# Peptides against a protein of PDB entry 3PBP, part 30

Target 1, 203 residues: chain A of PDB entry 3PBP
Amino acid sequence: LNEKDLNLILNKSLVMYESLDSTTDVIVKRNVIKQLQFVSKLHENWNSRFGKVDIQKEYRLAKVQGPFTINPFPGELYDYTATNIATILIDNGQNEIVCVSFDDGSLILLFKDLEMSMSWDVDNYVYNNSLVLIERVKLQREIKSLITLPEQLGKLYVISDNIIQQVNFMSWASTLSKCINESDLNPLAGLKFESKLEDIATI
Target 2, 203 residues: chain A of PDB entry 3PBP as posed
Amino acid sequence: LNEKDLNLILNKSLVMYESLDSTTDVIVKRNVIKQLQFVSKLHENWNSRFGKVDIQKEYRLAKVQGPFTINPFPGELYDYTATNIATILIDNGQNEIVCVSFDDGSLILLFKDLEMSMSWDVDNYVYNNSLVLIERVKLQREIKSLITLPEQLGKLYVISDNIIQQVNFMSWASTLSKSINESDLNPLAGLKFESKLEDIATI

## One batch from the design tools (peptide; aimed at target 1 S183 L185 L188)

Design b2_p14_4_s1 (made by RFdiffusion4, then SolubleMPNN; from b2_p14_4, 7 letters changed)
Fold by OpenDDE base, seed 1:
Structure b2_p14_4_s1 (fold): chain B 203 residues (1-203), chain A 14 residues (1-14)
Amino acid sequence: as target 1 above (203 residues)
Amino acid sequence: MQNILDAVGRKIKS
């Protein structure tokens, strides 16, 4: 992702924001505002000391095609800036998790339920709850990069200045995948969304 | 939890 692409996403978010009026559903309004805040923070990061943001190709391809929203967005993260984005496959199908890192060392794991198409027409406002928060992982480290390996399902590698850590969320992602593939929500009941963190190497 | 359930529900129906 380059600055131009980021600006495009920002512009899309601004257009969505401008489409809001007094008749807009409060939830939609809130989500659009949160989207704008998120993208603004991402853009701020781009123009700040970080210089760039690392975004996985899969996420870029999915999200550059249209606006997106995150629901709920943790209010605590409004004070921080997004630094990296990654997409992690959880099975051999179309099921994936989106991860966003922040400069406080937090990771948010997001479920993508729907894709959205781009709309620049204010009169044709479209909204989907496209990203849902699953888990927040607090690493409390300066995250330099997020790495995924296609052959390693449900695993995210987090690179910091002094350590490489693995986030493994197959403890819940396997169940999630099963629920989707079998069209059965029952196994999700009582499921604990807690990823396993493991130190891989010191650097 | 409910948000996740709803989201997965939407995914299944898509």
Scores: peptide ipSAE 0.448, ipTM 0.914, DockQ to the pose 0.464
OpenDDE base, seeds 2, 3, 4, 5: peptide ipSAE 0.438, 0.388, 0.441, 0.447; ipTM 0.914, 0.897, 0.913, 0.918

Design b2_p14_4_s2 (made by RFdiffusion4, then SolubleMPNN; from b2_p14_4, 6 letters changed)
Fold by OpenDDE base, seed 5:
Structure b2_p14_4_s2 (fold): chain B 203 residues (1-203), chain A 14 residues (1-14)
Amino acid sequence: as target 1 above (203 residues)
Amino acid sequence: MENILNAVENKIKS
């Protein structure tokens, strides 16, 4: 993720917002607003005290498909600013989880898949470029950086003041990967989307 | 940041 990409997402999100009118579905409006708010907060953070995110935090969503919505977006995060973003591979087929951190110490794990979204919740609105919220991980620390290692599937390293923590979501990501690859979402039924958090090192 | 990454990698390998 770089500033240019973030700006692009922001601009596109703004354009999308401006395209809303009185005939636009309420759910669409809500999602667009949520998206814009999210991206705006990320942009705000980018230009504020947190500065630019590390290059190790790849963000691939900005490239081709444009702005995204998050469904559902955690309401509690509306008042907080996004601080970091990263993408994490979950398989060799290059399925990825998008992770965003917030200044409340939260991490949200997201997946872009319309089919998956529809299957998880029939009431969950799906729009173009929608991201599905899979998990919110709450940390009690200010997240300074997110690190991913290509050889470490389904693992995110979170750097805070004096500690490196690992978020391991392979418990569910392996199943998710299988579901995607096999085009069968049934194994996701009843799956607990809870990542393992562990301390790796003190800094 | 590079040092942190190295630390992480080293820890993973250990």
Scores: peptide ipSAE 0.019, ipTM 0.501, DockQ to the pose 0.020
OpenDDE base, seeds 1, 2, 3, 4: peptide ipSAE 0.018, 0.000, 0.010, 0.011; ipTM 0.487, 0.230, 0.443, 0.477; seed 1 fails the geometry check

Design b2_p14_4_s3 (made by RFdiffusion4, then SolubleMPNN; from b2_p14_4, 6 letters changed)
Fold by OpenDDE base, seed 3:
Structure b2_p14_4_s3 (fold): chain B 203 residues (1-203), chain A 14 residues (1-14)
Amino acid sequence: as target 1 above (203 residues)
Amino acid sequence: MENILNAVQNKINS
């Protein structure tokens, strides 16, 4: 497996994900989403400093959860293809944001509902795996890769042809993390979900 | 890829 092959698998997995609709069988949806998550994690680990892809054993034993719905899904993105996916830790408690890039240069930041993580251990089939849309960032660039650094909470690095940009969402992610951990949504009232974009390096 | 990661890390450390 090389980087080109991994990108091909990722693209294929994204196309499969985009083909999912309300009529798709739940088992199929789950498998596609798991595949996408697996490939995403593989891609992240491939780009990590550690040339070792550590496939956590937990992913092998997890019963397939899905389908995932993105709610609300931006209607304008139906005309575009997803290109990359990444997961970004927002705290030490393993709360994560899912980021998906599109070929229009958009990034969507998504939150996994806690119901998704809990149902992995329970034989009870949870029908509603929802990804909540938090923010859409429009970069207006061709996104080649998404990189995360484990020591950099709430930061995503976006690689384009000539530039590396940082998306920093800790302005709202710290509050979101607190709300999740404390089971109190009150701090979200009036919170602006606006990430900071910064140029890091020219390539 | 390694060069990109190094560039990012150097920027973070600056």
Scores: peptide ipSAE 0.016, ipTM 0.436, DockQ to the pose 0.021
OpenDDE base, seeds 1, 2, 4, 5: peptide ipSAE 0.011, 0.008, 0.010, 0.017; ipTM 0.436, 0.377, 0.422, 0.413; seeds 1, 2, 5 fail the geometry check

Design b2_p14_4_s4 (made by RFdiffusion4, then SolubleMPNN; from b2_p14_4, 6 letters changed)
Fold by OpenDDE base, seed 5:
Order: C-alpha cells, then sequence, then structure tokens
Structure b2_p14_4_s4 (fold): chain B 203 residues (1-203), chain A 14 residues (1-14)
C-alpha cells in the first residue's frame, strides 16, 4: 500500500458513497459509510500524523481489493484514526489477514468475505469487497509500526516506542485457512478468535 | 526500521 493506492481507495470510496440514494439498502449504506470513515481516517493519518513510514514498506494486498467495507466495524473506532496497515499470510496458499492499527492502540484483524456462504458471522453483510472483522486486539500503547515476516505465518509484530510485541493468531487462522481452502466453515463453529500477545523485545 | 526488523528477526531466531 502506498499513498497513491490509498488515494485511489479513498476516491473510490467517496464515489461509492456518493452513489448512495434513498433506494439503497440500509445495510449497504451503513457499510459504505463505515468504509468511507475507515479509509478517510487512514488517509488522514497518512497525511497528517505518521506518514508512509509507519506502514510497512513490504505490505501487500494480494487477496483483498479496495474499496472495501468492514463488517462489523467497531463503533468505538469511529473516533480514532487508522495508523498502520499490514497483511499477514496464514498459509502457503496465500490467504491473508489484513491488520489495521488505530491510534487508540487497537488492532483489527480482517479477512476478505468473498461469499455469504463463507461467512461465519451471521451479522456480516457481504457487499463488494467486504472485509470481515475477525478480532480486535487492544494494546495499551501507541503503535508505531506493524511488521510481518514471510516465514512467520499468522504472526504480526507490533512496534511501539519501547517494545516489540508479537500477535500470534494461528490458533484460529489455521482453522480459517482450512475452512477457506475446503469451502467448509463447520470447523469455525465455536472457535474462539483470540490471538496470543507476547512481548518479544524491549527497545 | 531496518534495524528493528533485524532485531525482530534475530529475536525470533534465538
Amino acid sequence: as target 1 above (203 residues)
Amino acid sequence: MENILKAVENKIKS
């Protein structure tokens, strides 16, 4: 993700928003608004606070395409600005989790919702380029950077001012990967989407 | 940033 790409996503999100009318489904409206808010905040942060450096240079979106909606978007994050974005591979098939950080210290872990039938959350609405919120991880610090290592599946490294932490979500991501690859969501039933947070190093 | 990444990698490998 670069500034140009972000701008493109923002612009497309705006266009999508502008396309809404009185006949548009309420759920669609809600999702588009949430999308726009998200992207706008990311853009704001990009330009005014942290700049490009805070987004991992090697960030790739192979599976996720923008503009996107996030379902559900955490209401608490409406007032906060997105700070970083990263994608993390969860398998060798290149299934990816998208991670976005916010200036409240939150991380949201997202997955592309391709099909309604592949949604494990009944409340998720599938729309064009929808992302499913899988998990929100709350950190009690300002997130400066997100780092991923290609050889480390399902692991995200979070850098703050004084600490590097690892978010390991393979506890559920391996199951998710299996479900996606096999087109069977049954294994997700009852699965707890809770990542493990570990301190890696003090800086 | 590069130094941090290296530090992370080293820590992971240790």
Scores: peptide ipSAE 0.020, ipTM 0.537, DockQ to the pose 0.020
OpenDDE base, seeds 1, 2, 3, 4: peptide ipSAE 0.019, 0.017, 0.011, 0.011; ipTM 0.518, 0.406, 0.474, 0.499; seed 1 fails the geometry check

Design b2_p14_5 (made by RFdiffusion4)
Pose (drawn by RFdiffusion4):
Structure b2_p14_5 (pose): chain A 203 residues (1-203), chain P 14 residues (1-14)
Amino acid sequence: as target 2 above (203 residues)
Amino acid sequence: SIEIRKKVGEYLRE
């Protein structure tokens, strides 16, 4: 955990602690407070020279959150099954797109709009477990796998049956991160959220 | 940034 990232989760934790009011669900309030306490403890034991911090076994037992809401979910895909999931970096500030494969050779590019709180005990804990559909890409080929190279932002390799295709969504993803970082939604108006599809090779 | 991301999500859902 480097200094930049350590401060990022601390500040996110502080923003949510302040975001607490009385209508806030009791279970959620508990987790947000626990998250702040935990992230603060990390900050206290963080070894700056190694950029690392030890984590006791107690804090590593966490229960799953979900299911995430996928909004708006494409109606056709109710007849199919999800195959793979990948994560693609958009910029240098941990901003990412979640990618999911389906039986119909389709791909949904998702964006997480709500900040999750950390949770350890709560069963079936859902809260800000929210994803939003940005785009859908139908390759009409059997998608055997998804691959990413950390060196290339906003690009995803999709291995179909005899093709390796590259879905390139920096056309809109670059603008998306700018508005997130500049707090200006206007550049999104009019932007067509279409990814450049490209055949890399025959396999 | 959290609030703007929420607004981006609202925009995309429209």

Design b2_p14_5_s1 (made by RFdiffusion4, then SolubleMPNN; from b2_p14_5, 8 letters changed)
Fold by OpenDDE base, seed 3:
Structure b2_p14_5_s1 (fold): chain B 203 residues (1-203), chain A 14 residues (1-14)
Amino acid sequence: as target 1 above (203 residues)
Amino acid sequence: MLETKKKIGEFLLK
């Protein structure tokens, strides 16, 4: 991840955020806000390691407290730059998957095993925001953008130069959602975390 | 809910 790419992602996320209005679907607003929060955190963590970028005060107040940690972080992605972030709903409740794309054409699907607390309550300070790796999908193409549709659970649209592809992970996400909602992990035993990739349209 | 998510995270890390 270079500073230019982070700035680009941040700018894109900001443009998306600024495009939100009173007519925007609540789920879309939530996803964009979460994306912006995630990107802002990545940017902050990046800046702490690689240099200071002044994030405007208004965005600091909405930041989830603490660094984001992806576990395990794929060693192969160490030299690559994250290019896009998306949050995908897997049910009609609060359960979601985070997706990050990289400039090698990889997607990582991530589970938030800890609730991100907003920094507004000093008493609810979370030192570390945990993201757990579920799956890596290798597309081997330049990913321009990630799109999610609130009405389409467990689906991510990946836009490249000449193609739109759908990543569908409901094969495992439906079980994951059930496990969370029922507080029963037994259905996870033997579950394959393999998403379906499908070509949707040629551009 | 939080405990379940934590346990799921632990499961996924194995």
Scores: peptide ipSAE 0.531, ipTM 0.934, DockQ to the pose 0.465
OpenDDE base, seeds 1, 2, 4, 5: peptide ipSAE 0.530, 0.523, 0.530, 0.526; ipTM 0.934, 0.933, 0.936, 0.933

Design b2_p14_5_s3 (made by RFdiffusion4, then SolubleMPNN; from b2_p14_5, 7 letters changed)
Fold by OpenDDE base, seed 4:
Structure b2_p14_5_s3 (fold): chain B 203 residues (1-203), chain A 14 residues (1-14)
Amino acid sequence: as target 1 above (203 residues)
Amino acid sequence: MIETKKKVGDFLLS
């Protein structure tokens, strides 16, 4: 994902937003607005604050047919700007978690519950993309970068001003992976979606 | 697997 790709996503989001009217379902309207807000803030961060946004190559947002919505979108993040996005593998298959950082120091961990189609045509935008909020982690630091290591499943490294922290969500992601792979959701019952935060190094 | 992911999503939203 590059600036061009981000612009494409933004444009798609804008088109969708502009299509909203008084007859639009309230739920749809809300989701579209939240998606636009997210993308706009991501774009803002890219151009105005950091010069770039670190995006994992595994997550081709620009190729998604229409922008994705985050459900539920944390209301507390409305006024904050997205700074980075990363995709973290949780198994050796295809299951992954998407992480987005914000300039308030928050991380949101997201699950892709729908298979997204590839599209470059803004005119054929389809609102069928979903990212489900799993967890919000508050670091209360300015997040500079997100790093993932392919050999380390369910781990995200967060680089801030003077520290590298590890977010480890394998406590729940292992179960999630199992549920998906085995087509059995029973193990999710009672599962605590709380990641472990650890300081790795001072820089 | 795809259907399961959808169900997982629904679960997480419940």
Scores: peptide ipSAE 0.442, ipTM 0.908, DockQ to the pose 0.565
OpenDDE base, seeds 1, 2, 3, 5: peptide ipSAE 0.439, 0.432, 0.430, 0.433; ipTM 0.908, 0.907, 0.908, 0.908

Design b2_p14_5_s4 (made by RFdiffusion4, then SolubleMPNN; from b2_p14_5, 6 letters changed)
Fold by OpenDDE base, seed 1:
Structure b2_p14_5_s4 (fold): chain B 203 residues (1-203), chain A 14 residues (1-14)
Amino acid sequence: as target 1 above (203 residues)
Amino acid sequence: MLEIKKKVGEFLLK
């Protein structure tokens, strides 16, 4: 994301907000407001001391597809600002997890349950930009960047001031991938969405 | 594939 991309997302979020009326579903309204708040905070911080958010190409595609909603948005994060975003492949079949970092040192891992549609036509607002919260990982560090390696499925590298940490979510992502690919939800029953955090290197 | 993703999302929201 560059500033231009953020401005585009912000403008789109504003247009969506302005399209809300009394007939708008409460969930949609809430999601649009949350998105606008998220993007606004992201925009405010982008112009500030936070360096270039390295957004992976896959998320650029998601961004082009318009505003997204996060369900549920963690209430504890309302006072914090998103700092980085990454997309992590969990299999070779195009299943992916979206990760967003916050300035409190939190990571949220998100699932795309709907295909994002570029619907900027207010008259044809398609609410297909859904992200579902899977897990919140609290690092309690200032996150400088998020790095993913295409050859390393379900792994996210988090760079902070003094440390590189690996977040490994294959413990649940492998099951999630299987559920999607086999069209069977049974393996999700009792699944713990707990990622493994490991210190990789001190900087 | 789209239907299963939706169902997964619904599961995760419960």
Scores: peptide ipSAE 0.461, ipTM 0.916, DockQ to the pose 0.567
OpenDDE base, seeds 2, 3, 4, 5: peptide ipSAE 0.451, 0.454, 0.459, 0.454; ipTM 0.915, 0.915, 0.915, 0.915

Design b2_p14_6 (made by RFdiffusion4)
Pose (drawn by RFdiffusion4):
Structure b2_p14_6 (pose): chain A 203 residues (1-203), chain P 14 residues (1-14)
Amino acid sequence: as target 2 above (203 residues)
Amino acid sequence: HMDIIMEAVKNKIE
């Protein structure tokens, strides 16, 4: 955990602690407070020269959160099954797109709009487990796998049956991160959220 | 749909 990232989760934790009010669900309040306490303890034991911190076994037992809401979910896909999931980096600030494959050779590019709180005990804990659909890409080929190269932002390799295609969504993803970082929604108006599809090779 | 994207981004900014 480098210094930049350590401070990022600390500040996110502080923003949520402040975001607490009385209508806030008791279980959620507990987790937010626990998150702040935990992230603070990490900050106290962080070894700056190695950029690492030890984590006791107690804090590693966590229960799953979900299911995430996928909004708006495409109606056609209720007849199909999700195949793969991939994570693609948009910028240098941990901003990412979640990608999911389906039986119909389709791809949904998702964005997480709500900040999750950490949770360890709570069963079936859902809260800000929210994803939003940005785009759907139908390749009409059997998608056998998804691959990413850390060196290339906003690009995803999709291995179909005899083709390796590259879905390139930096056309809109670059603007998306700018508005997230500049707190200005206007550049999004009019942007067509269409990714550049490209055949890389025959396999 | 565009409104949903803008709202999602707004939420992320908050």

Design b2_p14_6_s1 (made by RFdiffusion4, then SolubleMPNN; from b2_p14_6, 7 letters changed)
Fold by OpenDDE base, seed 2:
Structure b2_p14_6_s1 (fold): chain B 203 residues (1-203), chain A 14 residues (1-14)
Amino acid sequence: as target 1 above (203 residues)
Amino acid sequence: MEKIIIEAVERKIK
């Protein structure tokens, strides 16, 4: 993802925002606003602190299915800036979790809910894809990079100034993968969305 | 950077 691509996403998000009127559903309004806020924060971070956000895989998602809204967006993160984005494979069938980091040290884990997005019978939202918040992980450190390894399903590596940490969410992601692949949401009932944090190395 | 992570992971798994 380059600055031009980010600007394109921002512009699309702005167009969506401008399409909002008094007749727009409240939930749609909320989602569009959240999306715009997210993209704006990414844009701000791009311009101010991070010269390269390696969002190539995420850009492909944004082009094909975007713009994306996050539902629900954590209210506490409205005051913070998004810093990094990563996409993590959870199975060999191309199901993915989207992770976004913030400057407060938070990670949000998101899933693309195509069915939910399509259920919005609002003309203005037909081309938007919603991201559903699954988990928030608080690391309480400055996140410099998010790294994924193709051979490591459901694992995210977080790099800070002096440490590499692994976020392992396979405890719930395996169930989620099954639900998606089988089109059965029943196994999600009672599932705890708690990822395991582990220190891998000191830098 | 990926190489560093791979090496670190491999060291921990062993």
Scores: peptide ipSAE 0.165, ipTM 0.795, DockQ to the pose 0.020
OpenDDE base, seeds 1, 3, 4, 5: peptide ipSAE 0.112, 0.093, 0.133, 0.161; ipTM 0.754, 0.733, 0.764, 0.791; seed 1 fails the geometry check

Design b2_p14_6_s2 (made by RFdiffusion4, then SolubleMPNN; from b2_p14_6, 9 letters changed)
Fold by OpenDDE base, seed 2:
Structure b2_p14_6_s2 (fold): chain B 203 residues (1-203), chain A 14 residues (1-14)
Amino acid sequence: as target 1 above (203 residues)
Amino acid sequence: MEQLILDAVGRKIK
């Protein structure tokens, strides 16, 4: 955690708080308010010189978020099992793509289009729990692991039995990043969501 | 982060 990240989380928490209304579910209100209180206390106690923050015990009992939904879920994958998950940064603003591998050799690239608070007091916190399917990449091999390098934006390394492959999605992820940061979806019109697959090394 | 993922019909994927 750095000051930039803390400020980003604070701003996100404020926006979520401002979105609350009389129709918002009580559980959502409670979680959003708790998050804003937490982040505000973190900000007050932030020591930039040492990168230290004291976290009170009452906030250390955060629960698992989800379950998450994938929309649309590819019907062909109903008979297969997810094997790996990774998150890949697409910019320096902490926008991320979620990647999930399946035992048929498919990769799905997913985007979280809605902001979600942490779960503070309930299990199965499901508000804004949707992931949008962007792309399916078929590798036709067993995927053993997914590797990301923080210094390499929009790149995923896929390890199989005898090969390392790179999935490069910056062709569309740069546009997506711009759309998110500018809150303008118009540049996505007509964009092709086609990643480049390249062999990197034989193992 | 451990995430529970469901398909479009609420079936557990992960």
Scores: peptide ipSAE 0.020, ipTM 0.562, DockQ to the pose 0.044
OpenDDE base, seeds 1, 3, 4, 5: peptide ipSAE 0.016, 0.020, 0.017, 0.020; ipTM 0.516, 0.575, 0.524, 0.588; seeds 3, 5 fail the geometry check

Design b2_p14_6_s3 (made by RFdiffusion4, then SolubleMPNN; from b2_p14_6, 7 letters changed)
Fold by OpenDDE base, seed 1:
Structure b2_p14_6_s3 (fold): chain B 203 residues (1-203), chain A 14 residues (1-14)
Amino acid sequence: as target 1 above (203 residues)
Amino acid sequence: MEEIIIKAVGNKIK
């Protein structure tokens, strides 16, 4: 954790708190408030010299986030099982793509368009838990693992039995990043979400 | 609409 990341999380938590209204579910209100309290305490106790923050025990017992939904979910994948998950940064602004592989050799690229609160007290906390399907890549291979490399934005390495392949989605991810950062979605109109697949090495 | 339950283990705050 660095100061930039801490400030970003604080700002996100504030925006979430400010979005709460009288109609918001009580469980959501509790989780968002607890998140803001947690992040505020982290910020107050932040020591840039040591990069260390003392986290109180009550905040270490956070629950698992999810379940997550995928929208739209590819109908063909109902008969298959998810095998791997990875996250990949697309810029230096903390925008990321969630990558999920399936046992049919499919890779789906997902975007979190809504901010999620942490789950503190509730199991199966469902709030802003929908991921947007951006692309489905069919590799026609059994996917053993997903690997990301430091400082390689928008690149995923897929390992199968006999080959390492690179999935490069910067063709569309650069535009997506720009749209988010500039708060202008117009460039998404007509954008093709087609990643480049390249063979890197045989195994 | 079958919800695929991806339970993400909360990212370890590195």
Scores: peptide ipSAE 0.023, ipTM 0.473, DockQ to the pose 0.051
OpenDDE base, seeds 2, 3, 4, 5: peptide ipSAE 0.018, 0.016, 0.017, 0.022; ipTM 0.450, 0.442, 0.442, 0.464

Design b2_p14_6_s4 (made by RFdiffusion4, then SolubleMPNN; from b2_p14_6, 6 letters changed)
Fold by OpenDDE base, seed 1:
Structure b2_p14_6_s4 (fold): chain B 203 residues (1-203), chain A 14 residues (1-14)
Amino acid sequence: as target 1 above (203 residues)
Amino acid sequence: MEDIIKEAVGRKIK
């Protein structure tokens, strides 16, 4: 997604928003408003983070360097290639989820049980980065980009050719965060690691 | 999967 595409989506969303009146279905209104809010925030984030960030920094943020062990690695993904990576904050501390997309349209959500040091410097080569598989989300779409908003905890936006989707994993990430912060593993018992997928906008 | 995650969280807490 480039700035031009984002502007087109924004304009479309604005037009849709302005078309809302008292006769518009509440669900439609809510969806349009939500779409507009998303695109607006995306645009803001784009201007603040992507507009000023040296292409090199974005590239650096997108590449986790070093040997990574994903455990367990889904066998079904052996024949597919990772396409994007994102890190999503789940609280206001240091707890985060790593997401990796694949060219089959899958997302894997990963937990860092050890501190990942991105070896940006050859001297800071980390020999063992452990990532634990939490969830696989099958979108069955060509994933163009992964977007995160710092103010939106536990939310990942997935951009494909024709749609922007939100992956919301706060249903389990809130519990995970609590467990970490309180040093209590009990709340993990019976926790369902199933993210909510929502269509946000059509492109 | 639950046990794996529990173990992982356990490692993070330590």
Scores: peptide ipSAE 0.445, ipTM 0.903, DockQ to the pose 0.348
OpenDDE base, seeds 2, 3, 4, 5: peptide ipSAE 0.441, 0.444, 0.442, 0.440; ipTM 0.901, 0.898, 0.903, 0.903

Design b2_p14_7 (made by RFdiffusion4)
Pose (drawn by RFdiffusion4):
Structure b2_p14_7 (pose): chain A 203 residues (1-203), chain P 14 residues (1-14)
Amino acid sequence: as target 2 above (203 residues)
Amino acid sequence: SIREEVGNYLRELN
């Protein structure tokens, strides 16, 4: 955990602690407070020279959160099954797109709009477990796998049956991160959220 | 938050 990232989760934790009011669900309030306490303890034991911190076994037992809401979910896909999930980096600030494969050779590019709180005990904990559809890409080929190269932002390799295709969504993803970082929604108006699809090779 | 607002914008767009 480098210094930049350590401070990022600390500040996110502080923003949520402040975001607490009385209507806030008791279970959620507990987790937000726990998250702040935990992130603070990490900050106290963080070894700056190694950029690392030890984590006791107690804090590593966490229960799953979900299911995530996928909004708006495409109606056709109710007849199909999800195959793979990938994570693609948009910028240098941990901003990412979640990608999911389906039986129909389709791809949904998702964005997480709500900040999740950390949770350890709560069963079936859902809260800000929210994803939003940005785009859907139908390759009409059998998608065997998804691959990413850390060196290339906003690009995803999709291995179909005899083709390796590259879905390139930096056309809109670059603007998306700018507005997230500049707190200005206007550049999104009129942007067509269409990814450049490109055949890389025959396999 | 700005990210929530981006999400709302995308929901409206769709």

Design b2_p14_7_s1 (made by RFdiffusion4, then SolubleMPNN; from b2_p14_7, 9 letters changed)
Fold by OpenDDE base, seed 1:
Structure b2_p14_7_s1 (fold): chain B 203 residues (1-203), chain A 14 residues (1-14)
Amino acid sequence: as target 1 above (203 residues)
Amino acid sequence: SIKEKIGEFLLKRL
C-alpha cells in the first residue's frame, strides 16, 4: 500500500466513522457503534464513579451493554483518560481483541474472556463485561484515531498528529485464536505478548 | 469456558 492508498483507506474509515449511513457494512457499523459506546462508557466510568450510561435504542443493536471491567487496570493509567476504542478481529471465527487508547499515548490490548451478555432488558443489566489486559503499548503520542480493516486480521492503525503507525499483534493473536478454536491452552505457555509497531506514513 | 481459562492465564501472567 502506497501512502495515497493508506490515506484513502484512512479517509474512508474516518468518513465511515462520521457517516454511518444505511449503506455502511453492518460489521463496520457495529464496530463503530461498539467503539463509540465503549468510549462513552469508559469516559463515564472514568468521570463518574460507576454512572449508568443511557445509550439510545438504535445503538442496542450493537449488543454491548453494561459496565466493562478491565483486569488488571494498569496503575500508571489511573491519572489518564481513555480517548479511543477499537475492536480488531484476529480470525474469521469472530474472535476479537479490544484496544483502548489513553491521552498519555498508551494503548492497552484487551481480551474478552466472557461473552458479553446482551442485556435486552434495561432492568437486567448484565454487569459482567470482563476485559483482561494482554499488553500495554506506549506510543508517546497524542492518539487522534484508531482504525481497523476487517480484511486485515490482528492489525490496528493509529493516527497521531504527524504519523500513521501500524500495531501488528498477529505474533501472539494467531496463537490465541488457535487456543480458542482448539480449546487448548498449551500454546500460550511461554508466548510473548509483544506487538510490532511500524511507521506507515508521515501525515 | 476456554475463554475464561485464557483470561485466567493472562491475568496470572501479569
Scores: peptide ipSAE 0.664, ipTM 0.959, DockQ to the pose 0.499
OpenDDE base, seeds 2, 3, 4, 5: peptide ipSAE 0.662, 0.659, 0.655, 0.657; ipTM 0.959, 0.962, 0.960, 0.961

